# Peptides against a protein of PDB entry 6FRK, part 63

Target 1, 411 residues: chain A of PDB entry 6FRK
Amino acid sequence: NEEVLNAMLKEVCTALLEADVNIKLVKQLRENVKSAIDLEEMASGLNKRKMIQHAVFKELVKLVDPGVKAWTPTKGKQNVIMFVGLQGSGKTTTCSKLAYYYQRKGWKTCLICADTFRAGAFDQLKQNATKARIPFYGSYTEMDPVIIASEGVEKFKNENFEIIIVDTSGRHKQEDSLFEEMLQVANAIQPDNIVYVMDASIGQACEAQAKAFKDKVDVASVIVTKLDGHAKGGGALSAVAATKSPIIFIGTGEHIDDFEPFKTQPFISKLLGMGDIEGLIDKVNELKLDDNEALIEKLKHGQFTLRDMYEQFQNIMKMGPFSQILGMIPGFGTDFMSKGNEQESMARLKKLMTIMDSMNDQELDSTDGAKVFSKQPGRIQRVARGSGVSTRDVQELLTQYTKFAQMVKKM

## One batch from the design tools (peptide; aimed at target 1 L326 T334 D335)

Design b2_p21_6 (made by RFdiffusion4)
Pose (drawn by RFdiffusion4):
Structure b2_p21_6 (pose): chain A 374 residues (1-38, 47-273, 303-411), chain P 21 residues (1-21)
Amino acid sequence: NEEVLNAMLKEVCTALLEADVNIKLVKQLRENVKSAIDNKRKMIQHAVFKELVKLVDPGVKAWTPTKGKQNVIMFVGLQGSGKTTTCSKLAYYYQRKGWKTCLICADTFRAGAFDQLKQNATKARIPFYGSYTEMDPVIIASEGVEKFKNENFEIIIVDTSGRHKQEDSLFEEMLQVANAIQPDNIVYVMDASIGQACEAQAKAFKDKVDVASVIVTKLDGHAKGGGALSAVAATKSPIIFIGTGEHIDDFEPFKTQPFISKLLGQFTLRDMYEQFQNIMKMGPFSQILGMIPGFGTDFMSKGNEQESMARLKKLMTIMDSMNDQELDSTDGAKVFSKQPGRIQRVARGSGVSTRDVQELLTQYTKFAQMVKKM
Amino acid sequence: EEALVEAFERRMEAMEELEKM
């Protein structure tokens, strides 16, 4: 049985290693689901599913904008990850939700970058800012957020150039662009086909600049996006959106369960009964109930007080014979009144007859009356 | 049946008086 756990466990470790999941997290997840584990494919895959939900959970809720206030969003990520494409996908998303959204092109390096964001904004009917001539992104971002602030826009999305960590020049310039415009949220856009080099770059981005949200693009293809587990652990940020194509409407919020599945592949007879049950539990205590000075009108009249401390076990064989629908019903007496067929099965395996209940149903009706009167 | 109902009512009144004490 120790061999059936390991053959089926190394088959999921290969399923995650093929889904570009970091080898550090596969080896760690393997001994996490081995230590926490101490119709067969369901008792195993349910344990694997709960261990994955433990990893995709960063514990941090997403940054959401406030209507009536200026929200500056700054995009960061590697070269070619889909920043300019996801810039228009997000401005179009909020603009359709009713936000005064605008775009700013703070890329002064990439050829045809302002022309790219201009044509994406021209098509989606979204205001845009940038420059063919301005070579300083700190100047384009500052003079754009200033313009759209004096025009009272609520979503101001600043696009930046692609950068990698070994370029300290572009990482300083990213930090200065973030310090000039002071964004309310910084989004780390990552390609879904990224391999093992993802945790190092995503970590260096978190160190130089404060990354609070992560977007995974190019998920409409074969890439399952296992590199996102390493960006969530590195940036400490949740995934808010995913990209699912080249168009502006190929964009939707991140849901954890479908991504992990792809990455993996009045008083009633019942109340009359519980009140009784507590009066029998407090039944050997009936002599305490006759203590009160001047209250002892009677005690154990006609000896029927002894069987009121004996009927509740027999009535329990009826509850033992009851399932969770009759037991958890608001009116435990209405489930059997409509279907007196349930009065025969309660009588079979519990040894009580269907006759005994008629005297009980009368005793029930009188009890149910004096509680609604209570 | 009437004696059982009277015994149940008397128990409820005794529980209430004990809560007042």

Design b2_p21_6_s1 (made by RFdiffusion4, then SolubleMPNN; from b2_p21_6, 13 letters changed)
Fold by OpenDDE base, seed 2:
Parts: C-alpha cells; structure tokens; sequence
Structure b2_p21_6_s1 (fold): chain B 411 residues (1-411), chain A 21 residues (1-21)
C-alpha cells in the first residue's frame, strides 16, 4: 500500500513539475498530501486514486490561497491602482483589460501612462484606451514618471474618477533603479492597491521574480497573464507563495475581453487537466441563455430541431474563441486547436449556419428535419443553391443534425 | 446543475462532431 501511494504521488509530482509548479512547493505538497492521507481509510476499499486526487486538489487550493482577503475598490470613492511588473509581462495590456472590465461594470475608469522608459509606451496605451473609450493621461515630454503619475492622479481625482489605473515602467531585468522608481511613484501617488503582473510562461522563474518585487514594493494583488492554452499555470502558485498576495484576475488571451476574475477551484481543476466545468457553466450562464428555457423543455422531451441547432451554434459563437471553450473541456488538452484550426472551425460553423439560413421554417422547425429532406430531395438542391454550397455539404449537415437529434433522444 | 451539465454535454458533443467533419 505504501509503495502504491508513493508511486501515485511520484506521478502527481511529475505532472505538477511539468505544469511549472515550483519544485519546493511540489515537495511540500507531497509531504502534506502524504500526512493528510489516512492509510487506514485506504484499507476500507475506497478508490485510492480518487483519495489522492482529492488530497492533492485540497493542498493546491491551500497553496493558491494566501489567507489574505483581496483588495476590492469602493464604489463612489477614488481608488488608485498601481501596476508593477517586468517588460513583456503583459502589464500595459492588462491595465487596459482591467480598466475595460471596470468600465463595463459601470465604474468611472481612467488610465495613466507613467512609463517614460519605453519609446511608444504612451502611444500604445493611448491607442488601447481610445479603442475601448477609456479616458487616459500621459506625456510625450515629461521624463519623470513621478511627475506624470502625480499630475494624472490629481487630474482624475479632481474629475471624480472611481478607478484610476497607473501603468509604470517595466524593465527587461530586475534593476535597483526600477525598484527605486517604483517606490518613488508609490510614495507620490499613495495607491490603494499595488498589482504585480506576472507572465505565466516564465515557468520556474516566477518565484524569484515575484519575490524580488515583493521584497521592494508592497505588492497586495497579483494578475497572471498569458494563461491562454499554452501556459500550464503552475507559476501562479509560485507568485502567491512569494508575494503572499491573492491572484485577483487572469489574462486568457490577446483580446481586451480575454480577462476574468480569478476563481480558485476552476483554476486548480484546469491545472490538473480536469477541465473548467464551473467556468464553462458560468460562461454559459453569463450568455443569459434565459431564452433557452424553451430549448431545455424541448430537450427534456427528446425534441431537437435544425433551428435549435442553429441557436446552439449562435451561442457557441457568442462564447468567444473556440480554443478557450475547448480548453475548458475535460480531456481536450490545450494542444487540440492550433490558431489555424480555430479559424477553420469557426469558418465551418459559419458555413453550417449559412446553409441553415437558406432553409425555410418548415425545415428548421421540423422535429425530424432529416426526414423532411429525405422525402423531398429537391429541398437539398434548393438549400445548396441558396447557400452557394454543394448538395454534399447539405447532406453532411443533415447527417450531423441526425446524430445530435439521436443523442438528445438518449439524454 | 444537472440541466446546465446536460446543456454543456450537448455543446461538447456538438463540438466533437464538428471536429470530425
């Protein structure tokens, strides 16, 4: 029994190391899991694999919880949020994403560019802010980030902004001059929250980087970026351990909407390759599928029409990038959709919808759409001509519909 | 929860069948 436990723990430790979890944290987790597993309960015939998985999950949840309540902005007050992090961490993009998130929630939000080191930093921030209709401040002539940050914060405080986000200079390396500059900015503007932005793709370097920032600046929150399909996310645990600060948001892509509040349970499930069923349920619920009561009732009766399939394809298209949806599905690893396959899959969905746009209400609303087309083959030719596709493409759609309708009848 | 899971399984299987095309 102890040999089997040690073998399973070795496999879990290997998977966590492959997920870029810091080796010290993996070692500590192994010891904690080994101490939490009652060997007597394992003798009672319980599935040893499930017990180990549950113990690992519980210890990972503890590692991502620093035991510190996340700072939250106060509505109707002026909240100054300072961003810190290395160049290339996604800091500037994340400032815009956070500003857009709060703006969409009805907060009076603005952006300040205090990055005087990077040529074109202000132009990039201005471009992103203008596209999102977010008010911004910066200078082309002032070289002192303390002056820019102070003037910008004062301006937006006087204009009664609720969320004032300050983007600071990043460096390519940890330099003492960068930390001194960050301290001078922090002392001048007196931020309500300091957010450390970390790139998840730096793997084992996350701990040392996060620690260096926390040792110099009072980091109170973490945002992890580049948690799109390729980032294994284990660096996030290292950031929490080093900063003793909660992860508040994650960046999940390049789009301004590829940004979400951090949830512990879904994140750990995804890290373990269990999928994010909760995040996908939440994403489905955020789509206000309230119009689906009628669909759910039809599905309960084993009824599924071509119109019901069309509405589901519209819902899938509204969920956002197909790669993100698949990456939330258990067993669909992040390797499944290269950027080429996503555009192709969306083009295929759009082609199927275009075929259905050429169908009539009698065809769309039939509980046996395939039988309507099989009884009158001239309908296939009409739809094919109307949508600019082959009769084969229409037959393939009807074959898929028939598989779905049979599956719904078995649910 | 069971209904949300069912809707999700439908979407999942929809996607799996789209990938086979």
Amino acid sequence: as target 1 above (411 residues)
Amino acid sequence: LDEEIRNFELILKALEELEKL
Scores: peptide ipSAE 0.014, ipTM 0.445, DockQ to the pose 0.023
OpenDDE base, seeds 1, 3, 4, 5: peptide ipSAE 0.007, 0.018, 0.014, 0.008; ipTM 0.402, 0.471, 0.415, 0.308; seeds 3, 5 fail the geometry check

Design b2_p21_6_s2 (made by RFdiffusion4, then SolubleMPNN; from b2_p21_6, 15 letters changed)
Fold by OpenDDE base, seed 4:
Structure b2_p21_6_s2 (fold): chain B 411 residues (1-411), chain A 21 residues (1-21)
Amino acid sequence: as target 1 above (411 residues)
Amino acid sequence: LDNQVKLFEQILKAIEKLKEL
């Protein structure tokens, strides 16, 4: 029934508009979905909902594909990456996140602050870079971003840096003077990639903003920020369409680790409220959980050691922020972890690991670690002194371990 | 702590379910 199809497509279009997908893209998608749905196959009793969902999913995947291969840095070369975007887009934070991402992948990475317009831009970049142990360049006295960018790029090229990230000035408005400055910087440093940073929370303004940047500067990549907020990321589709440039990364929070490579399928699944099962699978596969077959066999036997807990904390820390992991689990919306609780949770995990680093192999490899410590209370005092924590903190860890070990025995 | 424990349990269960896929 064409009326039922039109009603379902209307609901999908409404949901996409509520997800900040541009009205033109939603109209085009509606037409493409209508053309892709065989009405005869829909008559055959196939789950009409699944067919429409699959057609919508397939057309959304095409909207995220600009038909252009993403630029990737070349190992052993000097790759200059220039960032462009409005003030408040998360550009400066994203520069630090990208630098940290490549540094963690074993790239010789550096940051250049060519933002002379914003007071304290260099201090902010310096603070972020110092915390991440990323080399940085900038000036407190030079006001020409072209000079700073040129000198910084030259310096880091001469020092054989592989990833040279240049943060530029962002203004609150699209001004010709901003675009002229970006062009002058781009001409001076000749970047291998120009990354447009877009705030997903600007909603329907994403297309016009992205287009304005692309019309003035050769944007080759997009990074979308603030996907941890109320923005469902539909603006990302508008940015891809306007820039004809792939999304390479997404920012999912304020922490330096709240940054991930863009994956099309998981992103569209999340946009449709299907959850990010594929991204969870991929993160799980990136953890090489195949090396954990021995752990899974132990877990099946109800065995769980402090070492097994330590390894699992390492795995959780490798998976990234808990909000990202939870946001990948179907039915766990982003609302479950307030931003403050996540950094605190990661700091707690690191503290627990530091306590376990002061344990011996007998304590770590015991199937009843809590009983080992209860039988010899002097062990708690030793571990507490070794890790620089209170005996209470060690007891809290052992209490937590006991709760986990009891849960594993019940699984 | 209890929320972290529950979270860890959910992650483990999610990981197990993902190995079955």
Scores: peptide ipSAE 0.007, ipTM 0.309, DockQ to the pose 0.130
OpenDDE base, seeds 1, 2, 3, 5: peptide ipSAE 0.006, 0.000, 0.006, 0.006; ipTM 0.271, 0.272, 0.284, 0.287

Design b2_p21_6_s3 (made by RFdiffusion4, then SolubleMPNN; from b2_p21_6, 16 letters changed)
Fold by OpenDDE base, seed 1:
Structure b2_p21_6_s3 (fold): chain B 411 residues (1-411), chain A 21 residues (1-21)
Amino acid sequence: as target 1 above (411 residues)
Amino acid sequence: LDEIIKNFQLILEALKLLEEL
């Protein structure tokens, strides 16, 4: 039994190391799991795999919990949030994502660009802020980040902004000059929260980077970026361990909407390849699929129309990046749809919807849409001409519909 | 195309999971 436990723990430790979990944390987790497992309960015929998985899950949840309550902004107050992090961490993009998140929640939100070191930093922030309709402040001429940050914070305080986000200069390396600048800015603006932005793709370097920031700046919150790539999120555990600060949000892509509040249990479930069923449920419920019951009832009766397929394609498009949905299903990793395949898949869905927009109600609402087109081939030519596609593209759509309708009949 | 089919199957499975909860 101890040999079986040690073998299974070795597999779990290997998988966690492949997920960029720091080797010290993996060792500590192995010891904690080994101590938490009652070997006598393993002898009693309990599913050894489930017990080990549960013990691993529980210890990972503890590793990502710093035991410190996350700072939250107070409604009707002026909340100053300072961002710190290395260049290329996604800090500037994350400032815009956080501002947009709070704006969508009905907070009066603004952005300040106190990055004077990087040429075009203010233009980049201005472009992102303008696209999102977020008020912004910065200078093209002022070179002191303390002056810009102070003036911007004062301006937005006087205008009764509730969320004031300050983006600071990044550096390529840990430089004492960067930390001095960050301390001067922090002392001048008196931030309510200091957010460290970390790139998850740096893998085993996450611990050393996060520690170096925490040793110099009073980091109170962490945001982990680039969790849409090959980074399996193990760097997040390293950030929490090094900063002793909670992860508050994660960046899951390049879009301004690819940003979500950090949830411990779903994140650990995803890290273990168990999926995020809770997050999938939340996303499906947020879609207000008002007709889900009616659709499920139709599907139970083996009824599936081209209109039902169109409505489902609209729902898929509303769910956002399909990579995020797949990454919520057990056994489907984030890598199942490369970023290129997702945009191509959305373009394909939109093309299929455009073909269906050229169909009539008789074609869309038929319980055997493919048979309607097969009986009258002139319909294919009409739809092809109306949608600006080939007759082959319409036939491919009808072939897909037939595959779906057959699958629904088997469900 | 086969990816779109898989995607739709996954939504249908997700909807079934929601009905079972």
Scores: peptide ipSAE 0.016, ipTM 0.440, DockQ to the pose 0.122
OpenDDE base, seeds 2, 3, 4, 5: peptide ipSAE 0.014, 0.013, 0.014, 0.009; ipTM 0.396, 0.442, 0.424, 0.422

Design b2_p21_6_s4 (made by RFdiffusion4, then SolubleMPNN; from b2_p21_6, 12 letters changed)
Fold by OpenDDE base, seed 2:
Structure b2_p21_6_s4 (fold): chain B 411 residues (1-411), chain A 21 residues (1-21)
Amino acid sequence: as target 1 above (411 residues)
Amino acid sequence: LDDLIENFLNILKAIEELEKL
């Protein structure tokens, strides 16, 4: 019993250390889990393995929960959000991601570039903001970040913006001059929320960096970036512990859509290698995949039409990045799709859908779509002309449909 | 495209496994 506990705790501690969780937090977790089990063993006669797993999970949840409610913007009010963080943390990209996230939710959002230290900071923000169609403010001539931030905040307040995001200068090191500049900006604009942006790839240094920011600036929220690939996000635990501030969002990539609200349970499940079952369920539910019961029922009957394939392609496109979806499936690592391969896959999917948009109902609703086209080859030429593709592209789609329908019949 | 189909089938299997929970 104690050997099983010690073995499981050793595996968990090893996995957490490999995930760049600070050794002090891992030690504290080990002590807390031991204490929790010793108390629960006396009470419940439960399967010791389940109890250990539950205790580990519960103590990991506590390490991610600072016990402080996350700040949330108020609808119809002006909400000033100041970003702070080291250079290379992904701060500027994350400002654009957050602005885009709120814009997609129907908030009137804007961006301010108060980074006067980095050459081309304003051009980078302007490029990102323009791509996302987000209003922006900054200067090429003003060198005082306090002036730029104050003027930008006042401008967007007067224009009744609801979400006003201020990007600040980063540094490569903890420099007193950076913290003084951040404090001057914070004092001038009086932000409703200060967001510390941390790169998860910094590993064991996350605690010391997060603490240095919290000791100088009133950090109220954390965003963790680069939670893609092998970065199990252990630095996130260190950031929460050091800042005593909740993680509000995570960056899972370089694209503007590679940004999601932080959820404790999914994060811990992923950290433990259990997958993000809850986030997969939530994503499946958000898709209104009530039509999935009808699909699964059709699939169980070995019926799969070109329309069913089209609808599933629409559902996949609504799910967003495949890498994120696959990374939510237990046993599928985030590495299963390189980001480059994902955009190409989505472009291919969209091309296939465009070909299918030129098909008629008889072709789409046939349980043997390939046979409909094989019997009347003139249909291939019609669809090819309608979609602006080659007859070969249509034949390739029909070949893929046939392969897929054969796989479905084997499910 | 074969990888996309395989990924899609894996997602469907995962959904079906979730419905069994």
Scores: peptide ipSAE 0.028, ipTM 0.412, DockQ to the pose 0.132
OpenDDE base, seeds 1, 3, 4, 5: peptide ipSAE 0.023, 0.011, 0.018, 0.020; ipTM 0.361, 0.378, 0.416, 0.389

Design b2_p21_7 (made by RFdiffusion4)
Pose (drawn by RFdiffusion4):
Formats: sequence, structure tokens, C-alpha cells
Structure b2_p21_7 (pose): chain A 374 residues (1-38, 47-273, 303-411), chain P 21 residues (1-21)
Amino acid sequence: NEEVLNAMLKEVCTALLEADVNIKLVKQLRENVKSAIDNKRKMIQHAVFKELVKLVDPGVKAWTPTKGKQNVIMFVGLQGSGKTTTCSKLAYYYQRKGWKTCLICADTFRAGAFDQLKQNATKARIPFYGSYTEMDPVIIASEGVEKFKNENFEIIIVDTSGRHKQEDSLFEEMLQVANAIQPDNIVYVMDASIGQACEAQAKAFKDKVDVASVIVTKLDGHAKGGGALSAVAATKSPIIFIGTGEHIDDFEPFKTQPFISKLLGQFTLRDMYEQFQNIMKMGPFSQILGMIPGFGTDFMSKGNEQESMARLKKLMTIMDSMNDQELDSTDGAKVFSKQPGRIQRVARGSGVSTRDVQELLTQYTKFAQMVKKM
Amino acid sequence: SEALVETFERRLEAMEELEEM
């Protein structure tokens, strides 16, 4: 049985290593689902599913904008990850939700970058800012957020150039652009086909600049996006959106369950009964109930007090014979009144008859009356 | 059946008077 756990466990470790999941997290997840584990494919895959939900959970809720206030969002990520494409996908998303959204092109390096964001904003009917001539992104971002602030826009999305960590020049310039405009949220956009080099870059982005949200693009293809587990652990940020195509409407919020599945592949007879059950539990205590000075009108009249401390086990064989629908019903007496066929099965395996209940149903009706009167 | 009902009512009254005490 120890060999059936390991053959089926190394087959999921290969399923995650092929889904570009970091080898550090696969080896760690393997011995986490091995230590926490101490119709067969369900008792295994349910344990694997709960261990994955433990990893995709960063514990941090997403940054959401406030209507009526200026929200500056700054995009960061590697070269070619889809920042300019996801810039227009997000401005179009909120603009359709009713936000005064605008775009700013703070890329002064990439050829045809302002022309790219201009044509994406021209198409989606979204205001845009940038420059063909201005070579300082700190100047384009500062003079753009200033312009759209004096025009009272609520979503101001600043696009930046692609950068990698070994370029300290572009990492300083990213930190200065973030210090000039002071963004309310910084989004780390990552390609879904990224391999093992993802945890190092995503971590260096978190160190130089405060990353609070992660977007995974190019998920409409064969890439399952396992590199996102290493960006969530590195940036400590949840995934808010995913990209699912080249167009502006190929964009939707991140849901954890479908991504993990792809990455993996009035008084009743019942109340009359419980009140009784507690009066039998407090039943050997009936002599305490006759203590009160001046209250002892009677005690155990006609000896029927003894069988009121004997009927509740026999009535329990009826509850033992009851399932969770009859037991958890608001009116435990209405489930059997409509279907007196349930009065026969309760009588079979519990040894009580269907006759005994007629005297009980009368006793029930009288009890049900005095509680609604209570 | 009437004696059982009277016994049950008397128990409820005695529980109430004990809670007041």
C-alpha cells in the first residue's frame, strides 16, 4: 500500500513538472501531501486537490478600486509578457463597468510602443496619454497622471516597458516611475508559458518595487500556467485576472478552482422529542423538581412518572431509525404525516409498532399545543 | 394520558420557579 501511494504520487509530480510548476514546489508538495495524508481515484485526488488549494492561497485579498477617487494602477513585468495588451484589456473592463478609465504610455524604449497603446485605446474608446518625443518615462507618467487627475479620472493605468532583473538600469528607472506617480496598485503581468526562471524575476520585481497583484496572460493556449505558483509565492500577491487571447475582450477574473483543475488535469414532534430527551436526562433529577417549598402539588402521580423516564429510548429507536432529512427537518412530524410510509420502516428495524405512535401522536398533539401556547 | 400531560406541565412550572430562585 506504500507502493500505491508513491506510484500515484510521482505521476502527479510529473503532471505538475510538465505544467511548468517550479521543481522546488513539486518536491515540497510531494512531501506535504505525504505527511498530511497519514472510488479509489477520488480518495486520492481529493487529498491532492486540497493540497493545491493550500498553495494557490496567498492569504492576501486583492486590491479593488474605489469609485469617486483616483486609482493609479502601474503595470510591471518582463519583456513581451503582455503588459500593453493587458493594459487595454483592463481599461476596457472597468470602462464597461462604468469607470472613467484612461491609459498612459510610459514606454520610451520599445519601437512602436506609443503607436501600439494608441491603436488599442483608439479602438476601445478609451482616453490615452503618451509621447513620441519624450524619452523619460518618469516625465510621461508624471505629466499624464497629473493631466488625468485634473480631469477627474477614477482608473488611471500606466503602462511601462519590459525589464529584467539583471538590468539594474531599468529596475532603478521602474522604481523612479513608481515613486513619481505613486501607484495605488502595481500589477505583475506574467506569461503563462514561463518556465523555472519565473521565481527569480518575480522575486526581484517584488524587491525593487511593491507588487500587489499578479495577472497571467496567454492562458488561452496549451500553457497551463504553473509558473504562477512561483509569482504568487514571490510577490505575495493573488491573481486577479487572466488573459485568454489577443483581443481586448479576451480577459476575465481569476477563479482558483478552474485554474487548479486545468493545472492538475413552532413546535413539532421533533421538538416535543428533544424537550423530552432533556427532561429524561434531567429525569433522575425529578426529585429535585419536587423540592420547592409550597410547589409540591404532587409527585409521580399514578406512577406514570416512571415510564416518562422509559419512553424516550423507545422513541430514540424511532430517531435511530430516522435519516438526516427527517431528523434535520423544521417539522419532524410533517415529513411522516405526508408519507405514512415512513411510519412502517421506523417500526420495522426499531422494534416499535405503528400502533404505539397513535397514543404518542395524541400525546404529541397535546404537547405541541402547549408550546405554541408557551 | 391526562395524568402524563399534568405531570409534564408541573415539571415545566417547577423548572421555571427554580430558575427564579

Design b2_p21_7_s1 (made by RFdiffusion4, then SolubleMPNN; from b2_p21_7, 14 letters changed)
Fold by OpenDDE base, seed 3:
Structure b2_p21_7_s1 (fold): chain B 411 residues (1-411), chain A 21 residues (1-21)
Amino acid sequence: as target 1 above (411 residues)
Amino acid sequence: LDEEIKLFEQILKAIEKLKEL
């Protein structure tokens, strides 16, 4: 029993180290798991694998919980949120994502560019803000980030903004001059929350980086970026341990919508390669799939129309990047869809939808859509002409639909 | 096309498993 436990703990420890979890945290977790496992319960024929997984999961949940309640903005107040982090951490992009998140939730949001160090920082922020229709402030001429931050915060306070996000300079290294600048900005604007942005792809450097920021500025929140890449997110545990601050959001891609509230259970499940079933459920629920009860009921009855397939393609397109959806399914590694294959897959879905947009209600709502087209081949030629595709492309769509409808009938 | 079919089959199977939870 102890040999089996030690073998399984070795596999878990290896997987956690390969997930960029700090070696000290992995050692401590191993000791805590060994102490939490009752060897007598393991002898009673309980599934040893499930028990070890549960003990590991419970200890990882404790590592993500700093024991501090996350800061939340107050409605009808002026909430100043200062962002800190290295260059390339995704800080500037994350400022725009957070502003867009709050704007979509009905908050009066704005962005301030206090990054005077990076050439084109203000142009990049302005581009992102304009695309998202978020009000912004910055200067092309002022070089003091304290002046820009102070003026921008004062302006947006006077205009009764509820969420005022300040992007600061990021450097490539932890430099004393960067930390002094951040401290001067923080002292001038008196932020309600300081958000540390961390790139998950930096692996074992996460602890030292997060600690260096926390030792200089009062970091109260963490955002982890680039969790769509090869980074398994183990560095997030190091950031929480070092900052003693909760993760509030995660960045899951380059799009402004590739941003979600942090959830402990899904994150740990994903870290362990169990998939993000809850995040898949939440994304599916956020799609307002209330209209999907009818689809679910149809699927339970083995009914599937071309319209039902069209609605599913719309839902898939609304769920965001397919790579994220696949990365939420247990046993699908992030490697199965390269970013290049995703754009191609989305373009193919959009082509299939364009073919279906040229179909009539009788064709779309038929429980045997393929038979409607087989009985009247002139329909295929009409749809092909209407959608600007070949008759072969329409036949391929109908062949796919037939395969799906047969699968649904077997469900 | 066969990869997209497999992907959609997998999504449907995932949705089905989510209904069993």
Scores: peptide ipSAE 0.015, ipTM 0.327, DockQ to the pose 0.121
OpenDDE base, seeds 1, 2, 4, 5: peptide ipSAE 0.009, 0.006, 0.008, 0.010; ipTM 0.294, 0.301, 0.310, 0.309

Design b2_p21_7_s2 (made by RFdiffusion4, then SolubleMPNN; from b2_p21_7, 16 letters changed)
Fold by OpenDDE base, seed 3:
Structure b2_p21_7_s2 (fold): chain B 411 residues (1-411), chain A 21 residues (1-21)
Amino acid sequence: as target 1 above (411 residues)
Amino acid sequence: LDERIKLYEEILKNIEKLKEL
């Protein structure tokens, strides 16, 4: 029993190290899991694998819980949120994502560019803010980030903004001059929250980076970026441990909507390769699937039309990046998360939808759409001509539809 | 919900099969 436990813990520890979890945290987790497992309960014929996985899951949940409640903005107040982080961490993009998130929730939100060091920082922020219709402040002439931050915060306080996000300068490395500038800005604007932005792709450097920021500025929140890449996010555990601050959001891509509130259980499930079934459910529920009650009733009755398939493709396209959806499904490995496969997958779905756009209501609403086309092959030629595709492409679509409709009939 | 997830999984598997084409 102990040998089996040690072998399984070795596999889990290897997987956590491959997920960029800090070696010290992995060692501590191994000891905690060993102490939490009753070897006598393991003897009673319980599924040893499930018990070990559950113990590992519980210990990982504790590692992402700093024991501190996340800061939340107060409605009807001016909340100043200062962003700190290295250049290339996704800080500026994350400022825009957070601003857009609060704006969509009906908060009066604005952005301040206090990055005077990076050429074109203000133009980049202005471009992102303008696309999202978010008010912004910055200067092309003022070089003191303290002046820009102070003037921008004062302006937006006077205009009764509720969420005032301040983007600061980043450097390529931790430098004393960066930390001095951040302290001067923080002292001038007196932020209600300081958000550290960390790139998950930096792996084992996450602990040292997060610690260096926390030792210099009062980091109260963490945002982890680039969780759409090969980074399994194990560095996020190191950031929480070093900052003693909760992860509040995650960045999951390059789009302004590729931003979500941090959830502990889905994140740990994904880290363990269990998939993010809960995040898939939440994304499916955030899609106003009120129209899906009718689809679910049809599916319960074993009915599935080409129109129902079209609506499902529209829903999948609304869920955002395919890489995120696929990465939420158990058994879809990180290899399916390549950006190239996403654009190609979306282009293929759009092609299939374009084929269906050339179908008539009788073809789309038939409970046996494939039989409608098989009885009258001239329909395939019409649809192929209408959509600018081959008759083979239409036959392939109908073959896929038939497989779905047969599966739904077996449900 | 489990049936919806399975349906989406199968939709996605069939989209992946459409990638092999």
Scores: peptide ipSAE 0.006, ipTM 0.337, DockQ to the pose 0.046
OpenDDE base, seeds 1, 2, 4, 5: peptide ipSAE 0.005, 0.005, 0.005, 0.000; ipTM 0.318, 0.321, 0.315, 0.293; seed 5 fails the geometry check

